# Ledger of designs, part 75: peptides against a protein of PDB entry 6RGO

Target 1, 392 residues: chain A of PDB entry 6RGO
Amino acid sequence: MALKLLGFNQDATCFSVISSNKGVTIYNCDPFGKCFELEKSTSNDEELDFLVEMLFSTSLIAVVDKTIGASKRKKLKIVNTKRKATICELTFPHEIMDVIMNRKIICVVLKSDQIFVYDISCMKLLRTIDVRGEKLKSTSKFRNSEAVGDIGVRVSLSTDNNSILCYSSYSKSDKENAPLNDIVVFDALKCIQINVLPAVHQSNIVCIACSPDGMLMATASEKGTIIRVFKTIDTENDEPILVNEFRRGSRPSRISEMKFNHDNTLLACVGESDTIHIFALPVTTTEADANEDDTLQQSSHSLSSSINGLQYISKGLANRFGKIIVSKIPTQSQQRHVAYIKIPENAKYRIGFPKDTTNTIHICGEDGNYLVYSIPRNEVGPCTLVKSNTFD

## One batch from the design tools (peptide; aimed at target 1 K82)

Design b2_p22_6 (made by RFdiffusion4)
Pose (drawn by RFdiffusion4):
Structure b2_p22_6 (pose): chain A 327 residues (1-135, 151-284, 335-392), chain P 22 residues (1-22)
Amino acid sequence: MALKLLGFNQDATCFSVISSNKGVTIYNCDPFGKCFELEKSTSNDEELDFLVEMLFSTSLIAVVDKTIGASKRKKLKIVNTKRKATICELTFPHEIMDVIMNRKIICVVLKSDQIFVYDISCMKLLRTIDVRGEKIGVRVSLSTDNNSILCYSSYSKSDKENAPLNDIVVFDALKCIQINVLPAVHQSNIVCIACSPDGMLMATASEKGTIIRVFKTIDTENDEPILVNEFRRGSRPSRISEMKFNHDNTLLACVGESDTIHIFALPVTQRHVAYIKIPENAKYRIGFPKDTTNTIHICGEDGNYLVYSIPRNEVGPCTLVKSNTFD
Amino acid sequence: VSEPTEEEIEKLQELLEENEEE
């Protein structure tokens, strides 16, 4: 089958790709290279490694499952790339759905909507967050820099009226203190959530409305959450998969089950800005590095890696600059 | 929920120090 299940780095330095053939490879951007290659851990053809989240450019990797079910739900391994050795092997009571890391905090998301927060220096569990214990699936996002700030979707106070709903809660994982609770920002479920690298901004995606809403994160008034801007959906409602924020928080990228990738600018310093054409029934992931604000890195399941430029003052499409092909 | 051993913590710290040096 195709080379599916792409993962994208925080710092846009490299990306994680599960080659359907054998193991998982991690490439670099500049210069492009085979950075890390995981050996054979397979027994059938269509069984897939699912979850890999990494540090910035380091040797520290978070790896989850290999087998379809033998050791998948309850595993987390911490591996050094230079020596291929497992250091700590943590076990969890449920199935892992997502893992997000940063320089200070490691988050592990379970299928039962439990979020385990670790101080990465000693792997002491800071707090267990019973989201489904209070009231598709939970989407979680996190800031990249220090003062790492956690964002998760929570159910509303209408659990008696109906089973599924989605509001937003802002949480400081550094001090384990809940900062702001946002109300039902959508009349539908939440599909994907993106938080700014500095932790000041947040994006929300609805399944039905397909309108991205941006709220201030921490400095927002206590009395009411502050809405920043909204973005035109386009001609057709589409499911969104992954969104990213620029380092200066002037740009927002959006990708999903659509023909095009949309670029939204920010009035921090309107409907549409830059659009990148994309093959229809193929799936891509997004990133952009810290070095410049004009370059957007693109990861594709078709086997191509592309680097596009952004037009500052023109509403035109992006210009392709650099490309390379996968394995 | 499992916890790491003392030896595993020491190895993790050493790895973090090596990453800082680089």

Design b2_p22_6_s1 (made by RFdiffusion4, then SolubleMPNN; from b2_p22_6, 7 letters changed)
Fold by OpenDDE base, seed 5:
Structure b2_p22_6_s1 (fold): chain B 392 residues (1-392), chain A 22 residues (1-22)
Amino acid sequence: as target 1 above (392 residues)
Amino acid sequence: VSEPSQKEIEELQKLLKEEEEE
């Protein structure tokens, strides 16, 4: 059967898939098995498309029927999986492109480049973010959105209760074709813009990941060759702090998903390439505890010492036009992956990091494979397969 | 946008607590 992957939940305890015959299926990761199935309401041989956002292992899911010709593409359903019942339903003025949530917030991304931010506890609208802003409303060139299906506002939300929302925004360049290459950091609870990272890539941002705590953000452009990691809240001299710049590869390849592990020590990326890349992040040891004389930890420091040479490249040359040029880390100092997983060519995979095992990654493929890998700690190399399951 | 009913809100709040009680 044609499977379409929807992804893992926030803690990688579950993943969701679309089965052409069954509709939406949710699998539990451990013990592995089906935990929910949403039956197809229509007998038509139409290609099923859904958005499904899970809330951890809870019985709460958000569902959008994106099936072509369905009037439901503007409709968000909140579903109780235990009851197999819709709790409530929200209708939007435009097609829903993405849904992301945590225990406090639901964010709904529309095809209009609007983000609707809701309090999940009462489904009250807290904020509507218009990413196009007022200036682009006058140019009623609706990009005939048929050909540009891939270029839209990208979002990521912290999994914690701080609810840090990172989203791609249009550069302030008055050009009709301004790229989505700015990032806005937004406190979704307080409805306050915290930070703006201008021109973090030269082309449109196609993938964003927020760390679980909301303190870090990873970005990738359409080229998918470089991943940048920034601090979300902190600024240095009113400039964005670039923490890391990773090289995924020399060849352009789209990144479809990135995720941090629970402790912000790893960043994984997956996409159109035959390889999942896992990058190590520098552990920000707060300088305070450097005084205790514990001589024994010397052996693990050898990999960390090469990472400590990443000077915070604070010197974005503010060009005369207020464009922060993120200083390119010299290509020689671009960090590569510390670990990798080979996946079948042209197979779409999704990634998740379990909360309790920071050196484990869950992956699932449209090939029907659910795989658990151990990430090597002390060496650069392939991940080790720990568990394998199949699903249909 | 139809606001959820009080019963729907109570059900939402119950589901949001499922992992806090386990």
Scores: peptide ipSAE 0.542, ipTM 0.904, DockQ to the pose 0.600
OpenDDE base, seeds 1, 2, 3, 4: peptide ipSAE 0.444, 0.531, 0.526, 0.532; ipTM 0.878, 0.901, 0.899, 0.902; seed 2 fails the geometry check

Design b2_p22_6_s2 (made by RFdiffusion4, then SolubleMPNN; from b2_p22_6 with V1I T5S E10K E17K N19E)
Fold by OpenDDE base, seed 4:
Parts: structure tokens; sequence; C-alpha cells
Structure b2_p22_6_s2 (fold): chain B 392 residues (1-392), chain A 22 residues (1-22)
């Protein structure tokens, strides 16, 4: 049967799939099994399309039926899975492209490049972000509806209660076709813009990941060869802080999803390639209050990766305003993956990091495989398969 | 944009409360 993956929940305890014959199925990861099914509303052999966002392991899901009719594609249902009942239905002016949530916030992304931010506790609209409205009105040529349905506003939300929202925005370039290559960092609770990272890539951003704590974000462009990791809130002299620049590969390949693990030590990416890449992040030593006097000279060889900040001004990221995001990382010091997983060619996979095991990754495929891998920490190499299950 | 009714909001709050107590 054709499966379509919807992805993991925030803590990778569950994942959602569309089965052509059944509708939406939610699986629990451990113990592995079906925990919820939403039957298709139509008897027709139509290709099912849904958005499903689950609130962690709770009975709350947000559902959008995208299968048929422009009206259904504009409706968000909040469903209680235990009661198998719709709690409420929200209707939007435009087609829903994405839905993300945490314990405080629901964000709804529309085809109009609008983001609706809701308080989950009362479904009150806190903010409408108009990503096009921030663009000079003159450049709001409707992307021809034939432009590959994949270029739109991308969003990621922190899984914590701080509710840091990262979204792609249009560059302020006078070009009619300004790319979605800026990032805005937004406090979704306070409805305040915290930061703006201009021109983080040369082309449209197609993937964003926010860290669980909202302190880091990862970005990838349509080229998918370079992943950049930035601080979200912190700035250095009003300039964005680039923490890492990773090379996924030499050949262009789309990245569909990225995830941080729960301690911000790993970043995984998946997409159209036969390989899931896992990158190590530098451990930001929190300055533990070094008040304790204890003289023990244990030579913790902190691998001070001497980021010898050779400010190689990569001439190519000269923003028109002269503010180059100085990649403090020389193009030669682009870190590669520390670990990888091989996946079948043409199989779409989704990734999730479980909360309790920072060295474990969950993956699921449209091939019907749910796989748990152990991530090597001390060597560069393949991940080890720990568990495997199949689903239909 | 349709807003939820007070009864729908109550059902949502009841669910969120049930899931905070588990």
Amino acid sequence: as target 1 above (392 residues)
Amino acid sequence: ISEPSEEEIKKLQELLKEEEEE
C-alpha cells in the first residue's frame, strides 16, 4: 500500500502515517503498536493527504484533511483521540500548509505566507504574522501557483514552554523574486520579534529546525549542501552568531527534515538522499559557577576545537547592506557528519530524537519500516540498528 | 476566522487538564 509519512511528535514517542486504505494512523514507538486511527471520510480511491500534528504523547491532535476540496484544506480540526471526537474546528482564509505545536502554542502556516499563532489553552489568536506584508507591497507578485508547491514559508517551534518560533522570510532585496532566505526569530508567547538573520543562504530556505530549548536553529537551502546552525536569541555586536556550518554533501540534494536531540549535542538531517546525516554540535559548556576551590588538575582535554576565528570573509555572502554573516568557520573547516544511516533510495524517511536517550534516533519510512538506531559518539561511522518494526 | 464556542473551549481545557494530571 502507498504510505505517506506525517512524522514524529515532539519527543519521538509516536509517529503518524497516512495509509491509502485506512486514513491516518498514529503508532506508539515503545511499546510499538497502533494507538489511534482516523478513518477516511470518502469511499473513493482518491490519494489521501493530511496534516497531523500531535501534542507529545497526549490525546490532543490537530488534523487537516487536504484530500479533496479547497474548503477542507482550510479547516483545522482539534481532536480528542481518547474520545474520538472533534473538540473544535477552525476555518482559515487560505489553504493550510503546515501546523506545529507545543504545550502552549499552535502555529498554522497558510499558502498566503501567513502564520497564525494561537494560545492552545483557549484557541485564542495571539498574532497573525504576514510574511508577505513585511515585504514591500510591490514585490508581492503571487508566486505563480505553478511554482513547485514546496517553496513557501518554513517554520519550526521550540518544544519547550518558551515557544521560540523560527520562520523563513523574504529578503529585502529590490528583486521581484526575492528569496525566502531571511530567518525571523519570534517569541510566540509574548508575540515579539527577537531576532532577524538576513540572507542565511543564497537561495530559498526549505528546511528549518529549532532546538527543543529554542536556543539554536539549523537552516538548509534548496541546494541542501550546507547546513548552518545559529544562535536564535544571542547576538554579537547586533550580528547573528553562526555556531556551526556542516557539509551534508557535494551534490545538491533536498533536505526535507532536520532535528536536534534534546541536549543540543546532535543535529540529524534527512531528505532525497540515501543517507541520514548526524552532526555533532560543540558542547556549550554552561559556565557552571566555578565557586568550588577544588584544585584537582584533571586535564580535561576539552577538545577546544580551536575555532581559530580566521574571519574568512567569504566574499559570496556579502549582503547588499555590507553585513556579511561572517562565517567564522573557514570553508575548509566545514564539519562533516559524525554518524550516518543508509536508507533505501526513493524511500521518504522522517526522524525523531527520543527525550530519554540522547544517543538514540528514531526513523520511519514510507517503506513501512520503523527503526531505532544507536549513534556512535567516539568514532565517525554508521549508526547501529537496535530495534526494527514494520507498519502498514 | 471561526472562533471556538465557549463549550468547545471548555472541552479543550478539560482535555489539557486531564493530560497534565497523567
Scores: peptide ipSAE 0.430, ipTM 0.907, DockQ to the pose 0.865
OpenDDE base, seeds 1, 2, 3, 5: peptide ipSAE 0.419, 0.428, 0.418, 0.427; ipTM 0.903, 0.907, 0.902, 0.907

Design b2_p22_6_s3 (made by RFdiffusion4, then SolubleMPNN; from b2_p22_6 with T5S E10K E17K N19E)
Fold by OpenDDE base, seed 4:
Structure b2_p22_6_s3 (fold): chain B 392 residues (1-392), chain A 22 residues (1-22)
Amino acid sequence: as target 1 above (392 residues)
Amino acid sequence: VSEPSEEEIKKLQELLKEEEEE
């Protein structure tokens, strides 16, 4: 059967799938099994399309039926899965492109490049963010919807109560086709813009991940060759702090999803490639435990892992395009631990990090596989499969 | 944008409360 993955919830305790014959199914990860089914509203052999966002392991889900007609694509249902009841339905002026939530906030992304921010406790609208701003109202050319269906505003929300919202924004270039290559960091609770990261890539940002605590953000462009990790709130001399720059590969390949683990020590990415990549982040040792005098001469065995991190320091292009935050990440940080998972070619996978095990990753595929991997910490290499289940 | 009714808000708050007590 054709499966379409919706993804994991915030803590990777559940994942959601569209099954062509059944509608939406939510699976529990441990113990593995179906925990909820949303039946298909129509008997037609139409390709099912849904958005589903689950509030952790709770009975609260947000659902958008995108299968039929422009009207349904504008409706967000809040559903109690235990009661199998719709609590409320919100109607938007435009098609819903994405829904993200935590315990405090629901964000609804529209095809109009608007983000609606709601207080979950009362479904009160806190803010409408217009990412196009006032100037771009005149270019009502909806980008021809057929070929470029995938370039829109991207969002990520911290899973904590601080509710840090990161979203892609249009660069201030007077070009009619300004790329979505800026990032805005927004306090979704206070409705305040905290930070702006200008021109974090040369092309549109297609993937964003916020850390669970909202302190870090990862970004990838349409090229998907470089992943950048920034601090969200902290700035140095009013300039954004680039913490990490990772190379996923030499060949362009779209990244569909990125996630941090719960302690911000790992960043995983998945997309159109046959490989999930897991990058190690520097642990900010808080200064407190620096007192243990353990003079363990960790012999810097130069694990010359031939990660050809070709720093193309393209000296020349820095001058013409504005201050690209080419933080010179010192070359010393290039030999980062990287783990990987091989996945079937052309199978779409989604990723999740469980809260309880920082060295474990959950993955699920449109091939009907749910897989749990252990992540090596001391060596560059493949992850080890720990558990596997199948779903339909 | 349509806003939920007071009864729908109450049902939402009841759900969120039930999930904070578990």
Scores: peptide ipSAE 0.439, ipTM 0.911, DockQ to the pose 0.866
OpenDDE base, seeds 1, 2, 3, 5: peptide ipSAE 0.426, 0.434, 0.430, 0.434; ipTM 0.904, 0.908, 0.907, 0.910

Design b2_p22_6_s4 (made by RFdiffusion4, then SolubleMPNN; from b2_p22_6, 6 letters changed)
Fold by OpenDDE base, seed 2:
Structure b2_p22_6_s4 (fold): chain B 392 residues (1-392), chain A 22 residues (1-22)
Amino acid sequence: as target 1 above (392 residues)
Amino acid sequence: VSEPSEEEIKLLQELLEEEKKE
């Protein structure tokens, strides 16, 4: 059977899949098993396509049926999985490309490069962000070129109640084909722009991950060779703070998903390659925990000594041309993965980090494997398989 | 876009307050 992965929920307690014969199935991770099934409404052998976002482990899901007809592709259904009932239905002017949510906000991304931001508690529209309209206002010469192909606005939302929304935007380049290589950081609750990170890659951004707390953001371009991690809110002299630059590989390969763990110590990435890469992030010691005992300091020092090689790339070159040349971290200072998982080259995988076990990663494949791995902390190497289950 | 009814809003709020009782 052809499986299509929809992904994990925010806390990796559940994952969603499309089965060609059954429709949408949601699996619980622990105990492993089916917790919800949305039956296929059509007897036709049509390839099923859905968006399904689950709100943590609640009975609330957002569903978009993308299988048949332009009318369904414009409809967002909010469904109670326990009652198997639609609570409400919203219709949009354009095809829905993505849906993301937390306990406060639901964001709907349209094919028009519009982001509709709703208060989830009442489904009231708080803001429409027009990413194309923002470009057109900045440069009178841009024709609305339909984005040719799979390049569109990418979004990520913090899983906390602060509701930090990161989205890709078009660069201010005078070229008709300006890349989606800027990032906007947006407070989705207050409906205010917090920050703009210009030209974070040379090509279109195809993957964004926000940290659970919204303080960090990871970005990857269509090349997928370099991952950049930025602070979302904090700036230094009105300039974006690049925290880390990771090298996934030398060969171009699309990254389909990235996720932070719940304590912002790890970033995982997956895509078209045979390898899930896990990167270590520097632990920002908040000054508050400086009062607990001397014994934990010894383990942090060994990782910090290798991180000190990220010398502050000198402020000097940014000033002259208003182009934030994201100072190319010298190729020599690019960090590699600390851990990896080998996956089948032809199987799409999705990733999730459970809340309670910061050294554990959940993965699921279109091959029907649900796998739990332990991440090594003290060595660079493969992750260890802890648990495996199969689904159909 | 039809705004949800008061009953639909109430049903939605009940789900937002739902925690998975393990």
Scores: peptide ipSAE 0.505, ipTM 0.896, DockQ to the pose 0.538
OpenDDE base, seeds 1, 3, 4, 5: peptide ipSAE 0.488, 0.497, 0.494, 0.487; ipTM 0.881, 0.894, 0.890, 0.881

Design b2_p22_7_s1 (made by RFdiffusion4, then SolubleMPNN; its pose is not in this set)
Fold by OpenDDE base, seed 5:
Structure b2_p22_7_s1 (fold): chain B 392 residues (1-392), chain A 22 residues (1-22)
Amino acid sequence: as target 1 above (392 residues)
Amino acid sequence: SEEKKKLELLKKLLEEAKEELE
């Protein structure tokens, strides 16, 4: 059967799929099984296309039917899965490209490069972010998004209540073809811009991941060879703090999804390649106040010493054009994956990190495989398959 | 209004959803 993956929820307790014959199905990860099914309302042999965003394992989902006609593609339905009922419907001026949520916020990304930010508790519009800005409204050339269909505003939202929204923005270059290579960090609750990371890649950003706590973001460009990790809020000398630069590979390959684990110790990426890559992040020791007392000397000291040598290379080489080009970390200092999973070539997979098991990753494929892997702690190598299930 | 009932239902479902998360 043709499956289309919609992805995991925020804590990887559930994943959603489109089955050509059934419609939208939500699976619980543990115990594995179907927890919700949205039946195909249309008898047409049209290929089903949906956006589904879950609110964790709750009965609340946001659904966009992209299968039928331009009118439905502009409609966001909030559905109760237990009641199989639409609670509310919002209509947008343009096609919905993405929907993300947490316990506080729903963000709706439109084909117009607008982000609508809602308070989930009342579905009140808090902010409309126009990523193109007012000056570009006059050039009514909508990028013929049909031919270059996949370059749009990318978003990621923290899964916590801080509701840090990271989105790609157009660089301030007066070029008609300005790349989406800036990142804006936005407090979605307060509706304030916190930070702007200019020109984090040379080409359009195609993937963003925010950490669960919103303190870190990962970015990848169309090339997908380099992943950069930044602090979201903190700056050093008004410059963005680059925490890590990871090399996924030498060959260009699109990254479709990235995820942080719950404790910000791991970053996973998946895409068009036969390999899911997992990278280790330096443990940000929060300076817990050194209150003196308890001497529990447990010997886990050894691995911390070698990673401390990542000097914050704060020096953005301001190239002659006043753009802060994030200084390319020398190719020698680019970290590789610490772990990997091999997947079928050309198989679309999605990834999720469960909350309670920081060294476990959930993956699911359009091949109908749901797989749980253990991530090696002490060595660079393949992940170990722990559990496997199939779905249709 | 029907909208107010929908909003009250959404709030209730979000409360039920929070209780399901604890």
Scores: peptide ipSAE 0.184, ipTM 0.813, DockQ to the pose 0.731
OpenDDE base, seeds 1, 2, 3, 4: peptide ipSAE 0.141, 0.124, 0.138, 0.137; ipTM 0.782, 0.772, 0.780, 0.782

Design b2_p22_7_s2 (made by RFdiffusion4, then SolubleMPNN; its pose is not in this set)
Fold by OpenDDE base, seed 4:
Structure b2_p22_7_s2 (fold): chain B 392 residues (1-392), chain A 22 residues (1-22)
Amino acid sequence: as target 1 above (392 residues)
Amino acid sequence: KEEEEKLKQLQELLEEAEEELK
C-alpha cells in the first residue's frame, strides 16, 4: 500500500500516516500501536492527501482533507479523537498549505501566502499575516505549478507557550520573482514582529525549524547543502546572530524536515537523501551551571573553532544591491554532522525528538518502518538502532 | 449552547495538554 507520512507530534509520542486504503492513522510510539483512525470518507480510488497536526499526545487534532477534487481543501477541522467529533470547522478563502499548533496557537498557512494565527483556546483569529504584502494581492496568479514541491511560505512554531512563529518572507526586491529567502520571527501571542532576518539564503527557503523554546531557528534553502542556525530574538548591533552553519552535503538535495531536540543540543534534518544528519549545537551554558560540567571541556576543544569570523556586510551594501549575503562561514569552518542514520533512498522519512530522552531520535518511513535510534554523544558516527516497529 | 459546549471541549483538551508539561 502507498503510505504517506504526515509526521510526528511535537514531542514525538505519536506520528500520523495516510494509508491509501484506510485513510489517516495515528500511531502511538510507546507502547507502539494504533491510537486513532480517520476513516476514508470517499469510496473513490483517489489519492488521499491530508494535513494532520496533533497537539502532543492529546485527543486534539487539526485535519485538512487535501484530496484532489475535494472541496474540503479550504476547511480546517478540529477533532476530538476520543469522541470522534468535530469541535470546530473553519473555512478559508484559499487552499490550506500547512497547519501548525502548540498549546496556545494554531497557525494556518494558505496558498495565498497568508498565515492565519488563532488563539487555540477560543479559535479567535488573532492576526492575518500577508507575506506577499498588500501590493502583491492583485496578482492572483497563484503559481499553477501542479509540481509536487511548489515554493510557498514555510512556517515553524515553538512548542512552548511563548509561541515564537518563524516564517519565510519575500525579499524586498521590486522583482515579481523575489525569493522567499527572508525570515520573520513573530510573537504569535502578542502578534508582534520580533525580528527580521534578511536573505538568510540565496534561494527560496524550503525548510524552517524553530527550537522548542523558540530561541533558535534553523533554515535550509532549495539547495539543502547548508543549514543555518540563528538566534530568533537576540541581535548583535541590530544584525541577526548566526549561531551555526552546517554542511549537510556537497550535492543539492531537498530538506523536507528539520527538528531540534528538547534541550537545543541537537538539530536533525531529513529529506530526499539516503541520510538523516544530526548536528551538535554549542551548549549555551548559562553561567549558573559552570560548576559540574568540568568533565565535558576536553572533547569540546576541537568543536570550538571560534565562529568570530562572521563579518556581516553592513546595511549600507544591502540597500544598494538588494542582496544581504549572510557572510558565508568559510567552507573550512562549516560543521558537519556529528551523527547520521542511513535510510532507503526512495523512502520519505519524518523525524521527531522525544522530550525525556535528548539523545534519542524517532524516525518513521513511507516504507512502514518506525525506528528509534540512540545518538552517540562522544563520537562522530552512525546512530544505533534501539527499537523497531512496522506499520501498514 | 452548542458552540459553548464545543469551546468547553476544546478547553478540556488544552488542559490535558498542559498537564503533560508537568
Scores: peptide ipSAE 0.404, ipTM 0.910, DockQ to the pose 0.530
OpenDDE base, seeds 1, 2, 3, 5: peptide ipSAE 0.382, 0.389, 0.379, 0.387; ipTM 0.904, 0.905, 0.903, 0.906

Design b2_p22_7_s3 (made by RFdiffusion4, then SolubleMPNN; its pose is not in this set)
Fold by OpenDDE base, seed 1:
Structure b2_p22_7_s3 (fold): chain B 392 residues (1-392), chain A 22 residues (1-22)
Amino acid sequence: as target 1 above (392 residues)
Amino acid sequence: KEEEEKLEKLKELLKEAEEELK
């Protein structure tokens, strides 16, 4: 059977899949099993395509049926899974590309590069963000290049109640083909733009992750070789703060998903490569507890060799991108532990971090595997498989 | 009427969801 992964919910307690024969199935992670099934409305051998966003482990889901006809691709359904009933239906002027939610907000991304922001409690429209309309004010000649089918606005929403929305925007360059390489940080509750990070990559941004608390964001371009982590709200001299720069690999490969763990100590990425990468984030010690003088002179010897590559990048970027004040990441943050998981070649996987176990990652594959891995804290190496289940 | 009934059902679903999150 062809499986298509929809992904994990916000806390990795559930994941959603499309089965060609059954429709949409939602699985619980622990205890492992089916919790909801949405039957296929049509007997036709049409390739099933859905968007499903679940509100944590609750009975509330948002569903878009993209399988049948251009009209259904414009409809968002709010469904009660316990009652198996549609509670609300919204129709949009354009095809729905993405749906994200938390306890307060639903964001709907359209093919028109519009973001509709709703208060979930009443489905009231709070804001329409027109990412193209903001560009039209800077660049007079929009060619309707229909041909950019794969490059649209990307979004990520904090899972907390602060509801920090990060989205990709077009650069203010006078070029007709300005890339989607800016990031806007938006307070979705107040409907206020908080920050703008210009030209965070040289090419279009294809993946964004917001931290659960909304304080960090990760970005990746079409190249997928470099991941950048920024502060969302905080600025230094009105300039964006780059917290981390990670190298996933030497070869270009699309990143499909990134996730922070619950305490912002880990960033995972997955995509077209045979490897899930997990990067350690430096814990920003708040200056308060630095008083304990514990002189652990532990032997710094062996890990020095692999890190020399990062020193060269700092000098070159400072001249071409405007003054990104790379706050002096203390050179001692050199012990960026990287963990990895090997996955089957050409298998699409999705990732999630459970709330209660900061060193555990959940993964699921279009191969029908649900896997739980333990992440090593103090070493560079493979993750250890802890639990495995299969689904159909 | 129909929008008010949809809104009431949505509020009920959100209340159920908030109880499931405690």
Scores: peptide ipSAE 0.295, ipTM 0.861, DockQ to the pose 0.780
OpenDDE base, seeds 2, 3, 4, 5: peptide ipSAE 0.254, 0.271, 0.280, 0.257; ipTM 0.840, 0.848, 0.854, 0.840

Design b2_p22_7_s4 (made by RFdiffusion4, then SolubleMPNN; its pose is not in this set)
Fold by OpenDDE base, seed 1:
Structure b2_p22_7_s4 (fold): chain B 392 residues (1-392), chain A 22 residues (1-22)
Amino acid sequence: as target 1 above (392 residues)
Amino acid sequence: EKEEEELKKLKELLEEAEEELK
């Protein structure tokens, strides 16, 4: 059977899959098993395509049926999984490309490069963000971007109640083909732009991850060789703060998903490569009052010692157009993975971090494998398989 | 009327979801 992965929920307690014969199935991770099934509405051998976003482990899901006709691709359904009933249906002017939610907000991304921000409690529209409309003020000639089918606005939302929305935007270049290489940080509750990170990559951004608390974001371009981690809200001298630059690999490969763990100590990435990469983030020691006394020389070889090389070389290469290009960390100071998981070649995988175990990662594959791995803390190496289940 | 009933059902679902998250 052809399986298509939809991904994990916000806390990696559930994951969603499309089965060509059954429709949408949601699985619990622990105890492992089916918790919900949405039957296929049509008997036709049409390739099933859905968007499903679940609100944590609750009975609330958002569903978009993309299988049948251009009209259904514009409909968002809010479904109660316990009652198996549609509660609300919204229709959009354009095809829905993505849906993300937390306890407060639903964001709907359209093929028109519009983001609709809703208050989940009443489905009231708070804001329409027109990512193209901001570009229209700078570039008079809209080429019909029909031909750039794979490059659209990317979004990520914090899983907390602060509801920090990160989205890709078009650079303010006079070029007709401005890349989607800017990031906007947006307070989705207040509907205020907090920050703008210009030209975070040289090419279009294809993957964004926001941390659970909304304080960090990770970005990857079409090249997928470099991952950049920034602070979302904080700035230094009105400039974006680059926290980390990670090297996934030397070969170009698309990153499909990135996730932070619950405490912002790890960043995982997955994509078209045979390897899930896990990177360690520097723990910002909040200077908790180090009371003087306890001389316990626990030689915690904290991997912290090599981070001293973040010289803020604010070599803002102002190009001829005054654009601050985020200074590339020298290739020698690019951090590598601390851990990895080997996956089957050409198998699509999705990743999630459980809340209660910061050194555990959940993964699921279109091969029908659900796997739980332990992440090594003190060594660079492979993750250890702890649990495995199969699904159909 | 129909929209008010849908909003009522959505509110009930969110209240149920908030109880499931405690």
Scores: peptide ipSAE 0.215, ipTM 0.822, DockQ to the pose 0.774
OpenDDE base, seeds 2, 3, 4, 5: peptide ipSAE 0.196, 0.214, 0.195, 0.184; ipTM 0.813, 0.819, 0.811, 0.806

